# Peptides against a protein of PDB entry 6J07, part 59

Target 1, 107 residues: chain A of PDB entry 6J07
Amino acid sequence: GQRGWFCGSVSQDLRQFWVAEGGTISDPRAADFLFSCDASHPDTLRIYQSLDYIEDNATVFHAYYLSAVANAKIKNSVALGHFILPPACLQKEIRRKIGSFIWEQDQ

## One batch from the design tools (peptide; made by RFdiffusion4, then SolubleMPNN)

Design b2_p19_4_s2 (from b2_p19_4, 10 letters changed)
Fold by OpenDDE base, seed 5:
Structure b2_p19_4_s2 (fold): chain B 107 residues (1-107), chain A 19 residues (1-19)
Amino acid sequence: as target 1 above (107 residues)
Amino acid sequence: SAEIEKVFEKIEKYSNKSL
C-alpha cells in the first residue's frame, strides 16, 4: 500500500476512497504522495515552504485525481502528471503553456 | 524561471504514471 498525506482542504470522501483502495494516511514527511485541493491552504503552503519541496524531493497533487480515478472506465488510465498542483504564484504562467487545469474545468 | 522549469519537469515525469 501507498502512504498519502492530505491537506485539510481535501474532503473526507476522497480520503476514504484512498483508504478503501488500500492506501494509508501519514504525515507529509513519511508520505509517498501529497494531496491538496487548495494551493493557498495553510497546510499546503507549509509543504511548499519545506526543505523537501524546495530541494525538489516532494510533489503536491490535486486531490481531484482520486475522484477521476474513482470514475475512470479503465483502471490505471488517469495520469498523475495532469494533476500536479503548483504554488498559486506560478499557476498563471503554467496555464499559458498547458491550458486550464483539469480541476478548473466544467465537469 | 527555475521554479517553473521544475514544475514542467514534474509534469513530464508523472505524465505516464497512475495509481
Scores: peptide ipSAE 0.777, ipTM 0.962, DockQ to the pose 0.583
Fold by OpenDDE base, seed 3:
Structure b2_p19_4_s2 (fold): chain B 107 residues (1-107), chain A 19 residues (1-19)
Amino acid sequence: as target 1 above (107 residues)
Amino acid sequence: SAEIEKVFEKIEKYSNKSL
């Protein structure tokens, strides 16, 4: 099984989908995947400030990934790389090179 | 910056990863 941590900004529906797909929910230190819907949420900020993240041993993904997976026609067709959620202070520079984030395009 | 480069590396790392 895969272990996931969820920021308080993530809806219960997405958490339930994770569990329904065989995932478990854990604290961020034990989690294999970290999900958030808000880079400025206190929960997510604590991740960015953690030693694991600073040493590049942790990655935060936008929880919209789970919604995209749920709606995908082809299994394994949604790439996690498109849902990397960087700190708020870096997002402007990232958008300048890659464009708007996928979760922003649907807003 | 170094931080930005790390983000791009993560994007590339997970470009072929799906759950």
Scores: peptide ipSAE 0.777, ipTM 0.962, DockQ to the pose 0.617
Fold by OpenDDE base, seed 1:
Structure b2_p19_4_s2 (fold): chain B 107 residues (1-107), chain A 19 residues (1-19)
Amino acid sequence: as target 1 above (107 residues)
Amino acid sequence: SAEIEKVFEKIEKYSNKSL
């Protein structure tokens, strides 16, 4: 029973998948995991500006993670670390070091 | 920058985590 928050940029299908897998949906402060599809969305920007995030107590993941999990053959084989969604202003530099983000490769 | 390093640390932290 994990608690998740979803940015408005996340499709209803992905939200429904989360719930179908046993998750619940909550506000950001109560959530265990934060999902977004757009670092520039107002909802996500508010997360980056929050004290929890500034103090490194919060992490935003790209919701495409859930799609990857849904399509994976082996359960528990998709690593969350590959789906960290950093602020937009940092993404270019991060891409130079680790390459294109996973969610961008399938576009 | 410190912000960038924090991101990389998070990437490492969750490299073995799956839901």
Scores: peptide ipSAE 0.777, ipTM 0.962, DockQ to the pose 0.577
Fold by OpenDDE base, seed 4:
Structure b2_p19_4_s2 (fold): chain B 107 residues (1-107), chain A 19 residues (1-19)
Amino acid sequence: as target 1 above (107 residues)
Amino acid sequence: SAEIEKVFEKIEKYSNKSL
């Protein structure tokens, strides 16, 4: 199973889906995957400020990835790369390069 | 910037990865 950390901004439904699919929930340092729905949430900010993240040993994904997986018609068809959640201060420049984030398009 | 480059590297790294 995979270990995941969840920002407080992530709904219980998505957390429950993660566990239902065989995942476990852990603290950020033990987690294999970090999920958040808000780059400005205090929980996520602590990740960006952590040594692991600064040294490029951690990656934050938008939790909408799990929703996309849950609704996907084909297993393994949802790429994590589309759900990288960068710090808020970088998002404008990132959008300029690659377009709006996928989780913003569905709103 | 270096920070932006790191983000793009992560995007590329996970481009074909699914859970």
Scores: peptide ipSAE 0.777, ipTM 0.962, DockQ to the pose 0.586

Design b2_p19_4_s3 (from b2_p19_4, 12 letters changed)
Fold by OpenDDE base, seed 4:
Structure b2_p19_4_s3 (fold): chain B 107 residues (1-107), chain A 19 residues (1-19)
Amino acid sequence: as target 1 above (107 residues)
Amino acid sequence: SSEIEKVFEKQKKYSNVSL
């Protein structure tokens, strides 16, 4: 099974989709995947400050990934790597190098 | 920075991962 943690910034609809697809919701330490819609949300900030994240054992993904999966015509066609949500302080430089994030393009 | 490089590595790591 897939265990996910969700920042308070993530809508109930996306959480429900996760569960409907067979996922479970857990605390950050137990979760396999961490989802957020806001790098500046206190919940997400706590992840970035955690030992697991600092030691590169945790990754935060933008929850828009779940929306993309829900709307995809082909299963396994949405790459999770495009939805890495970095700390807010790094985003400007990252955008300068690789362009706008996918969740920003579609809104 | 090293932190940005870690972000890029994570992007690569999950480039072929789909849930």
Scores: peptide ipSAE 0.780, ipTM 0.961, DockQ to the pose 0.582
Fold by OpenDDE base, seed 2:
Formats: structure tokens, C-alpha cells, sequence
Structure b2_p19_4_s3 (fold): chain B 107 residues (1-107), chain A 19 residues (1-19)
């Protein structure tokens, strides 16, 4: 199974989906994947401030990825790379370079 | 910035990863 950490900003439904698909929930240090829906949430901010993240050993993904997977018609067709959730202070510049984030496009 | 580049590198790193 895959280990995931979830920010408090992530809905219970998405957490339950993760578990239903065979995932487990762990603390950030033990998790293989870190999920958040809010780069400004205190939980996520702590990740960005951690040594693991600063040293590029940790990555935060937007939890909307799980929703995309749930709705995907083709298994394994949703690329995790499209759901990198960067710190809030970087998002404006990133949008100027590559456009709106995928989780914003569906809003 | 360097931090922005790291984000792009992570996007590329996981471009072929699906859970």
C-alpha cells in the first residue's frame, strides 16, 4: 500500500477514497505522498517549512488529483505531475509561465 | 527563481507517475 498524508484542508471524502483504493494515512515524515487543498493552510505551511521540503525531499500535491483519478475513464491516465501544489508565494509567477493550475480550471 | 525551477522539475519528475 501507499502511504499518504493529508492536510486538514482535504475533505473527508477524498481521504476515504484514498483508503478505499488501498492507501493508508500517515504522518508527513512517513508518508510517500503529501496531499493538500490549500497552500496557505497551517498544516501545509508546516510542510513547506520542513527540512525535507526545503531539501527537495518532499513534494506537496493538490488533493484534487484524487478526484481526477476517481473520475478518470482510463486507469493510470492522470499524471501526478500536473498536481504539484507550490507555496502560495510562487503561484502567481507559475501561472504567468504555464497558465492556471488544473484544479483551478475546473472551478 | 530557483524555487520556481524546482517546482517545474517536480512537475516533470512526476509527469509519468499515476497512482
Amino acid sequence: as target 1 above (107 residues)
Amino acid sequence: SSEIEKVFEKQKKYSNVSL
Scores: peptide ipSAE 0.780, ipTM 0.961, DockQ to the pose 0.588
Fold by OpenDDE base, seed 3:
Structure b2_p19_4_s3 (fold): chain B 107 residues (1-107), chain A 19 residues (1-19)
Amino acid sequence: as target 1 above (107 residues)
Amino acid sequence: SSEIEKVFEKQKKYSNVSL
């Protein structure tokens, strides 16, 4: 099974979907995937400040990925790479280079 | 910045990953 950590900003519905698909929920140190809906949430900020993240051994994904997967018509058609959630301080410059994030386009 | 480069590398790393 896949282990996921969830920021408090993530809805219970998305957490339930993760579990229904065979995932388990764990602390961020044990998790294989870290999900958040808010780069400025205290839970997520603590991830960005962790040694694992600073040393590039951790990645935060926007939890909207799970919604996209749930609504996808084709299995394995939603690329996780499009849902990297960077720290808030980097987002403006990233948007200048590649445009708005996918989760912002659907809001 | 180097931090932004890391973000792009992560995007590339997971470009073919689907859960």
Scores: peptide ipSAE 0.780, ipTM 0.961, DockQ to the pose 0.586
Fold by OpenDDE base, seed 5:
Structure b2_p19_4_s3 (fold): chain B 107 residues (1-107), chain A 19 residues (1-19)
Amino acid sequence: as target 1 above (107 residues)
Amino acid sequence: SSEIEKVFEKQKKYSNVSL
């Protein structure tokens, strides 16, 4: 099983899905994957300020990825790379180049 | 910026990863 950390901005439903699929929940230092729904949440900000993140040893993913996986017809068809959650100060320029993030689009 | 470049590199790194 994979170890995941969750920002306080992530719903209990998404956390429960992670566990139901065989994942475990851990602190950010021990986690294999970091999930958040809010780049401005204090929990997420602490990740961006950490040495692990600054040294490119940590990545934050938007937790909507788990919702997309739950609703996918084909298992393993949702690419995690589309759900990287960058710091808020970088998002405007990123959107200019690649368009709106998946979690910002109409469902 | 260099930080944005790192974001794009991470997007590419995980483009074939699915949990």
Scores: peptide ipSAE 0.779, ipTM 0.961, DockQ to the pose 0.569

Design b2_p19_4_s4 (from b2_p19_4, 9 letters changed)
Fold by OpenDDE base, seed 5:
Structure b2_p19_4_s4 (fold): chain B 107 residues (1-107), chain A 19 residues (1-19)
Amino acid sequence: as target 1 above (107 residues)
Amino acid sequence: DEEIEKVFEKMKKYSNKSL
């Protein structure tokens, strides 16, 4: 099984999907994957400020990844790399290089 | 910017990873 941490910004439906697929929910330090829907949420900010993140041992993913997986026709076709959620202060410059984030495209 | 480069490296690292 895989362990995930969830920011308070993530819906209960996405959390339930994670568990239904065999995942468990844990504290950030024990988690294999960190999910958030808001880089400015206090929970997520604490991750960015943590020693694990500063030392590049932690990565935050946008929880919309789980929705994309749930709706995918082919399993393993949705790459985590497209759902990296960087700190808010870096996002404008990142968009100049890669374009809008996937979770922003229909908004 | 070093922080930006770290983000791009993470994108590359997980480019073929799916849960």
Scores: peptide ipSAE 0.783, ipTM 0.962, DockQ to the pose 0.595
Fold by OpenDDE base, seed 2:
Structure b2_p19_4_s4 (fold): chain B 107 residues (1-107), chain A 19 residues (1-19)
Amino acid sequence: as target 1 above (107 residues)
Amino acid sequence: DEEIEKVFEKMKKYSNKSL
């Protein structure tokens, strides 16, 4: 099983999907994967301010990844790399280089 | 910007990772 942490910005539906697929929910320090739908949410901000994140030992993913997985026809076809959620202050410059984030395109 | 580069490195790191 895989351990995930969820920001308060993530819906219960996505959390339930995670559990239904065999995942467990844990605190951010114990989690293997951190999910959020809002880089500006207080829960997510605390992650960005943590030593684990500052020292590049933690990564935040947009929870829309789980929706993409749920809708995928082929298992293991949705890459986590496309769903990294950077701090809000960095997003404009990142968009300049890579374009709009996937979760923004699909909305 | 070092922080930006770290984000891009993470994108690369997880480019072939799926759950």
Scores: peptide ipSAE 0.783, ipTM 0.962, DockQ to the pose 0.605
Fold by OpenDDE base, seed 4:
Structure b2_p19_4_s4 (fold): chain B 107 residues (1-107), chain A 19 residues (1-19)
Amino acid sequence: as target 1 above (107 residues)
Amino acid sequence: DEEIEKVFEKMKKYSNKSL
């Protein structure tokens, strides 16, 4: 099983999908995957400020990944790499290099 | 910027990872 942490910004529907797919919900330190819908949410900010993240041992993914997975025609076809959620202060520069984030395109 | 480079490295790391 895979353990996930969810920022308060993530809807209950996405959390339920995670569990329905076999995932469990855990505290950030125990989680294998960290999901958020808002880099500026206090919960997510605490992750960015954590030693695990600073030491590059933690990664935050946008929870829209789960929506993409749910809607995917082919299982295992949605790459996590496209859903890295960087700190808000870095996003503008990142957008200049890679374009708009996927979760922004579908808004 | 080191932080940005780390982000790109993470993107690369998970480029073929799916849950």
Scores: peptide ipSAE 0.783, ipTM 0.962, DockQ to the pose 0.603
Fold by OpenDDE base, seed 3:
Structure b2_p19_4_s4 (fold): chain B 107 residues (1-107), chain A 19 residues (1-19)
Amino acid sequence: as target 1 above (107 residues)
Amino acid sequence: DEEIEKVFEKMKKYSNKSL
């Protein structure tokens, strides 16, 4: 199974969807996937400060990915790569190159 | 610069990954 960690910024609905789809919830060190809705949330900041993240062994994804999957017409069609959640201090420069993040669209 | 590049590499790494 897939193990996921969730920042406190992630709604219970998205957590429940993860579990309903066969995932389990774990601490960040044991998790296969890390989800957050807020790069500035203290939980997420601790991830960015962790040794695993600094050594490029951890990646934070925006939890909106799960919503996109839930609403996708074709299973396995939503790419995780579009939902990388970088530290807040890097986001402006990233937006200059790739545009607004998917989770920021339709707002 | 290096930190930005790492982000882009992660985007590439997961470009074909779906859960």
Scores: peptide ipSAE 0.783, ipTM 0.962, DockQ to the pose 0.593

Design b2_p19_5_s1 (from b2_p19_5, 8 letters changed)
Fold by OpenDDE base, seed 1:
Structure b2_p19_5_s1 (fold): chain B 107 residues (1-107), chain A 19 residues (1-19)
Amino acid sequence: as target 1 above (107 residues)
Amino acid sequence: GPVVIPRSLWMELLRRAAE
C-alpha cells in the first residue's frame, strides 16, 4: 500500500512528493510506511513507545528515503532497508559498527 | 499493515558488524 504517516520533522516537500507519487497520508495505525527525520521528535518517540513498535510490528524509516527516490536515476535503485531509523539510543552503536547513516552523509 | 523490517534482522546485522 501507499499510506504513509509522517512525523512533524518531515518537510512539506517530502510529503508533497509522497502524495504526488500516489501516496496518501494517514495516522500511524493505518499507515503502511512510517516516515521521520528525527528519532528524538515527540511524534517519532510516540511510535517507538507504541505497542505495535514494541511488538516488532512497525518500522520507522527516515524520510530521506523519499528524497533519494525522487533523485534516483534508476528506478528501484534505492533500498528501503538503508533507511531504517532506529531509536536514538541505538544510533551511536550503529554508527560505530557500520558507519554513518545515509541521510547524514549528504548533509 | 505497515511495512516491517524485523528488529531482529537489523539487530543481527549490527551484531555481525561487531565481529
Scores: peptide ipSAE 0.302, ipTM 0.793, DockQ to the pose 0.382
Fold by OpenDDE base, seed 2:
Structure b2_p19_5_s1 (fold): chain B 107 residues (1-107), chain A 19 residues (1-19)
Amino acid sequence: as target 1 above (107 residues)
Amino acid sequence: GPVVIPRSLWMELLRRAAE
């Protein structure tokens, strides 16, 4: 399916794109995809604190993925795995070891 | 069901990057 949950940090434009592409918007438990633009937003924090996330049954993705897909000439050129949004406590370490997140880069 | 990229997998990528 194509059910998405959206943190309040995600713009209306990206939500509208999701719907325009055939997606629906649902609560986190029913969602196939969890999107956020801010790991520190209360909505996202509630996801990180949820049993599903703690038990590794959920992944949060940065909604910039949708922007990348919208702008991509070839849709399969955008890898969802590059848009994992970890809790803020891990982001500094990730940037140090892997580099800046794709949504933080000039693109 | 929900799409999941296992935490252990992306944490493993971090581990490898540290080597």
Scores: peptide ipSAE 0.297, ipTM 0.790, DockQ to the pose 0.397
Fold by OpenDDE base, seed 4:
Structure b2_p19_5_s1 (fold): chain B 107 residues (1-107), chain A 19 residues (1-19)
Amino acid sequence: as target 1 above (107 residues)
Amino acid sequence: GPVVIPRSLWMELLRRAAE
């Protein structure tokens, strides 16, 4: 399926793109994909604090993935794995080891 | 339920990429 949950930090444009591509919008428990643009947003924090996430049964993705897909000539050229949005407490170490996140570039 | 990339997996991948 293609059901998505969206943090309040995600723009309406990206939500509209999701729907235009055949997706539906649902609550987090029913969603296939969890999208956010801000790991510190209260909506996203509630996901990180949920039992599903704590038990490693959920992954949050940065909604910039949708923008990248929208702008890509070949949709499959955009790797979802590059858009994992970890809790803020892990991001500093990730940046130190790997570098800045894709959504932090080209801004 | 939501699509999952396990934390252990992506953390391991990040570790490997840093080597």
Scores: peptide ipSAE 0.301, ipTM 0.795, DockQ to the pose 0.425
Fold by OpenDDE base, seed 3:
Structure b2_p19_5_s1 (fold): chain B 107 residues (1-107), chain A 19 residues (1-19)
Amino acid sequence: as target 1 above (107 residues)
Amino acid sequence: GPVVIPRSLWMELLRRAAE
């Protein structure tokens, strides 16, 4: 399916792209994909605090994935796994071990 | 339900990257 939930931190342009590509917008529990641009946004924090996420039944992705897809639609495939958005408490350690996130490199 | 990449899996990727 192509049901997506969007944090308030995600621009209308990216939401519009999602819909234009055949996606629909839903609440987090009904969504197939959870998108955010800010791990510290209240909307995203509520996801991290949900039972689904705590029980490892949900993953949050950075919405920059959609920008990458838009730009690479004619190019190479975009790996969703590169856009996992972990809680802020883990990001410092991740940067230390593997470097800056993709969305940070292109900003 | 949402697409899931288990935390154990992406944490394992972190471990590999650190080696």
Scores: peptide ipSAE 0.297, ipTM 0.791, DockQ to the pose 0.409

Design b2_p19_5_s2 (from b2_p19_5, 5 letters changed)
Fold by OpenDDE base, seed 1:
Structure b2_p19_5_s2 (fold): chain B 107 residues (1-107), chain A 19 residues (1-19)
Amino acid sequence: as target 1 above (107 residues)
Amino acid sequence: SRVVIPRSLWMELLKRAAE
């Protein structure tokens, strides 16, 4: 599906790109994709605290994925898995072990 | 259908990457 939920931390440009590519914007319960740019944003925190997330039926992706897709020369060359946005409590350990997140490298 | 990558999976992958 092409239904996406967007945290308030996501720029309007990325939202517009999503719609331009055929996506629609929905509430998080109905969304196929959950996008955020800030794991500490209240909108995202509500996702992490939801039953869907707790029961492992939801994944939050960093919206920078959309920027990467927009800039990719080869369609489908961007790996969605690289854009998982974990809760903030895990990010420091992840950076320590495997390095900075992709969205942090181009900031 | 919601696109999900289970935490059990990606957390395990992160663990392996750190070894």
Scores: peptide ipSAE 0.473, ipTM 0.839, DockQ to the pose 0.423
Fold by OpenDDE base, seed 5:
Structure b2_p19_5_s2 (fold): chain B 107 residues (1-107), chain A 19 residues (1-19)
Amino acid sequence: as target 1 above (107 residues)
Amino acid sequence: SRVVIPRSLWMELLKRAAE
């Protein structure tokens, strides 16, 4: 599917790219993809607190994924798994063991 | 349908991204 939910932290440019590529925008319950740029934003926090997320039936992706796709020579070369946005309470430990997230690195 | 990556799996994917 091509239905996406967007946290208020996501820029209008990235939303417009999603629509231009054939996507539609929906509420979180109906969405195929959940996008955010801020794990601490109230919109995203509501996702993390939902039953769908607690029961591991939802994943939040950093919207910078869309920017990476837009700039890639081969769209399928961008790995969605590199753009998972975990809750803020887990990020410190993840950085310690794995390293900085892609969206935190110099572009 | 909802695109989901289980937490145990995406932790491994994040590790690969850092290698």
Scores: peptide ipSAE 0.474, ipTM 0.840, DockQ to the pose 0.728
Fold by OpenDDE base, seed 2:
Structure b2_p19_5_s2 (fold): chain B 107 residues (1-107), chain A 19 residues (1-19)
Amino acid sequence: as target 1 above (107 residues)
Amino acid sequence: SRVVIPRSLWMELLKRAAE
């Protein structure tokens, strides 16, 4: 299926796009995709603190992925891996070594 | 099913990209 959980930090527009594309919205436990726009949002922090995440059975993706998909000319051309949203404690080091995140570049 | 990219994997990829 295509069930998504959305942090409160995700705009209604992106949620609506998800639904318009055939997705449904669910709680984190039932979700196939976990979306957030803020690693420091309490909703996202709860994911990072969950057993599923700690046990490496969950990944949080930045919801800007959906915007990228919406604007993509070629289907399946957007790499989901570019939109992994790591905990805030890791982001500084990632930026130092790899560069700014895509959602930071385009927003 | 849950779409997961394990931390060990994406952290490794980031490490390689930084080399």
Scores: peptide ipSAE 0.474, ipTM 0.839, DockQ to the pose 0.460
Fold by OpenDDE base, seed 4:
Structure b2_p19_5_s2 (fold): chain B 107 residues (1-107), chain A 19 residues (1-19)
Amino acid sequence: as target 1 above (107 residues)
Amino acid sequence: SRVVIPRSLWMELLKRAAE
């Protein structure tokens, strides 16, 4: 499906791109994709605290994925897996072992 | 339907990538 939920941390530009590509915006329970730009945003924290997430039935993706898709010649060349947005408590360790997240590299 | 990458999977992949 093409239903997406967006944390308040996601820019309107990225939301507009989603809609322009045929997506719709929905509440997190009905969404096929959960997008956020801030693991510490209250909206995202509510996702991490939800039963869906606790039961491993939800994944939050960084909305920078949409920016990468928008700028890619081949949309399938952008790996969604690189844009998993884990809870903040895990990010420090991930950075230590793997390096900075892809959405942080241009900052 | 919901697009999900289970935590058990992506955490394991990250662990392996760090080796």
Scores: peptide ipSAE 0.476, ipTM 0.840, DockQ to the pose 0.441

Design b2_p19_5_s3 (from b2_p19_5, 7 letters changed)
Fold by OpenDDE base, seed 4:
Structure b2_p19_5_s3 (fold): chain B 107 residues (1-107), chain A 19 residues (1-19)
Amino acid sequence: as target 1 above (107 residues)
Amino acid sequence: SRVVIPRSLWLELLARAAA
């Protein structure tokens, strides 16, 4: 399925795009995809603190992925793995190794 | 079902974004 959970940090436009593309919106437990635009948002923090996440049974993706998909000329050309949204405590270390995240390059 | 990327793959996948 294509069930998505959205942090409150995600714009309504991106949510609407998800639905327009055939997705549905659900609670985190039922969702296939977890989207957020802010690792420090309370909604996202609750995910990071959940048992599913702690046990590595959940991944949060930056919702900018959906924007990239919407703007892509070729279907499936956008790699979801480029949009992994780690907890804030890990981002500094990751940036040290890879540079800025994709969603930060637009700012 | 839940789409999950194991933490062990994060650096590899994210690094590809910068390549």
Scores: peptide ipSAE 0.755, ipTM 0.956, DockQ to the pose 0.763
Fold by OpenDDE base, seed 1:
Parts: structure tokens; C-alpha cells; sequence
Structure b2_p19_5_s3 (fold): chain B 107 residues (1-107), chain A 19 residues (1-19)
């Protein structure tokens, strides 16, 4: 499906893009995609603390994925897996191992 | 349905990257 939940940290532009591309905005329980721009935002923290996430039935993706899709020269050339947004407590180690996140490289 | 990338998978990939 194409139902998305958006953390309050996600810009309206990205939300509008989602809808323009045929997506629907929903609550986290109903969402197929969970988008955030801030692992420390209270909305995202609530996801990380949820039973779904604890039981590994949820993944949070950085909403920059949508920006990448919007600007991609070739459709479907953007790999969703590059945009996993893990809890902040893991990010330092991740950066050490694989470098900065994609959404950080353009900043 | 919920799009999920299992935590074990991306954690494993991270471990491999460090090896």
C-alpha cells in the first residue's frame, strides 16, 4: 500500500509530495511507511517505544527518501534501504561503520 | 502492509561493514 505516517519533523512539502504521488497520510498503526526527519522527535520516539517497533514489525525511514525520489533522474533508482532512520542511540556507531547518512551529506 | 526492513538485517550489514 501507500499509506504513510509522518513525524512532525517532516516538512509539509514532503507530505504534499507524498499525497501528490498518490499516497495517503495515516496514523502509525495503519501506515505502510513511517517517515521522520528526526530520531529524537517525540513523535518518532513514540514509534521506537511502540510494541510494533520493539517486536521488529516497524521500520522508520528518513523522509529525505521522498526528496531523493522527487529529484531522481530515473524512477525507482532510489533505494529505500539507504534511508533507515535508527534510534539516535545507534547512529554514532552506524556512522563509524558506514559513514554519514545520506540525508546528512547534503546538509 | 507495513514496509519493514528487519533490524537484524541492517544490524548485520553494519557488522559486516566493520569487519
Amino acid sequence: as target 1 above (107 residues)
Amino acid sequence: SRVVIPRSLWLELLARAAA
Scores: peptide ipSAE 0.474, ipTM 0.817, DockQ to the pose 0.412
Fold by OpenDDE base, seed 5:
Structure b2_p19_5_s3 (fold): chain B 107 residues (1-107), chain A 19 residues (1-19)
Amino acid sequence: as target 1 above (107 residues)
Amino acid sequence: SRVVIPRSLWLELLARAAA
């Protein structure tokens, strides 16, 4: 399916794009995709603290993925895996090892 | 169903994005 949950940190424009592309908006439990723009936002923190996430049955994606899709020259050329949004503490370790995230580079 | 990418794959995928 194409049900998405959105953190309050995600702009209305990106939410509207999701709906325009055939998606629906739901609560996190029913959602197929979890989107956020801020790992420190209370909404996202609640996801990280959930049993689904702790048991590795949930992934949070940075909503900038939707911007990349909207602006892509070729449909399906944007890799979702590039937009995984880890908890803030893990982000620091990732940056130390492999550099900045894609959404930080393209801002 | 829920779209999930296992944590074991995160570093590999993110490394490719940063390269």
Scores: peptide ipSAE 0.474, ipTM 0.828, DockQ to the pose 0.762
Fold by OpenDDE base, seed 2:
Structure b2_p19_5_s3 (fold): chain B 107 residues (1-107), chain A 19 residues (1-19)
Amino acid sequence: as target 1 above (107 residues)
Amino acid sequence: SRVVIPRSLWLELLARAAA
């Protein structure tokens, strides 16, 4: 299926795009995809603190992925793996090693 | 079902990129 959970940090436009593309919106436990635009938002922090995430049974993705898909000439050309949203405590070190995240480059 | 990319995998990818 294509069920998505959305942090409160994700715009209504991106949520509407998800639904327009055939997705549904669900709670985190039932969701196939977890989307957020802010690793420090309380909604996202609750995911990071959840048993599913602690046991490595959950991944949070930056919702900018949906913007990239919306604007892509070829939908499958957008790599989901580039949109992993790690906890804030890891992001500084990641930027040091591999550069800015994709969602930060075109801001 | 839940789409998951294991932390060990993406952390390993980051380690290789830093080499």
Scores: peptide ipSAE 0.474, ipTM 0.819, DockQ to the pose 0.406

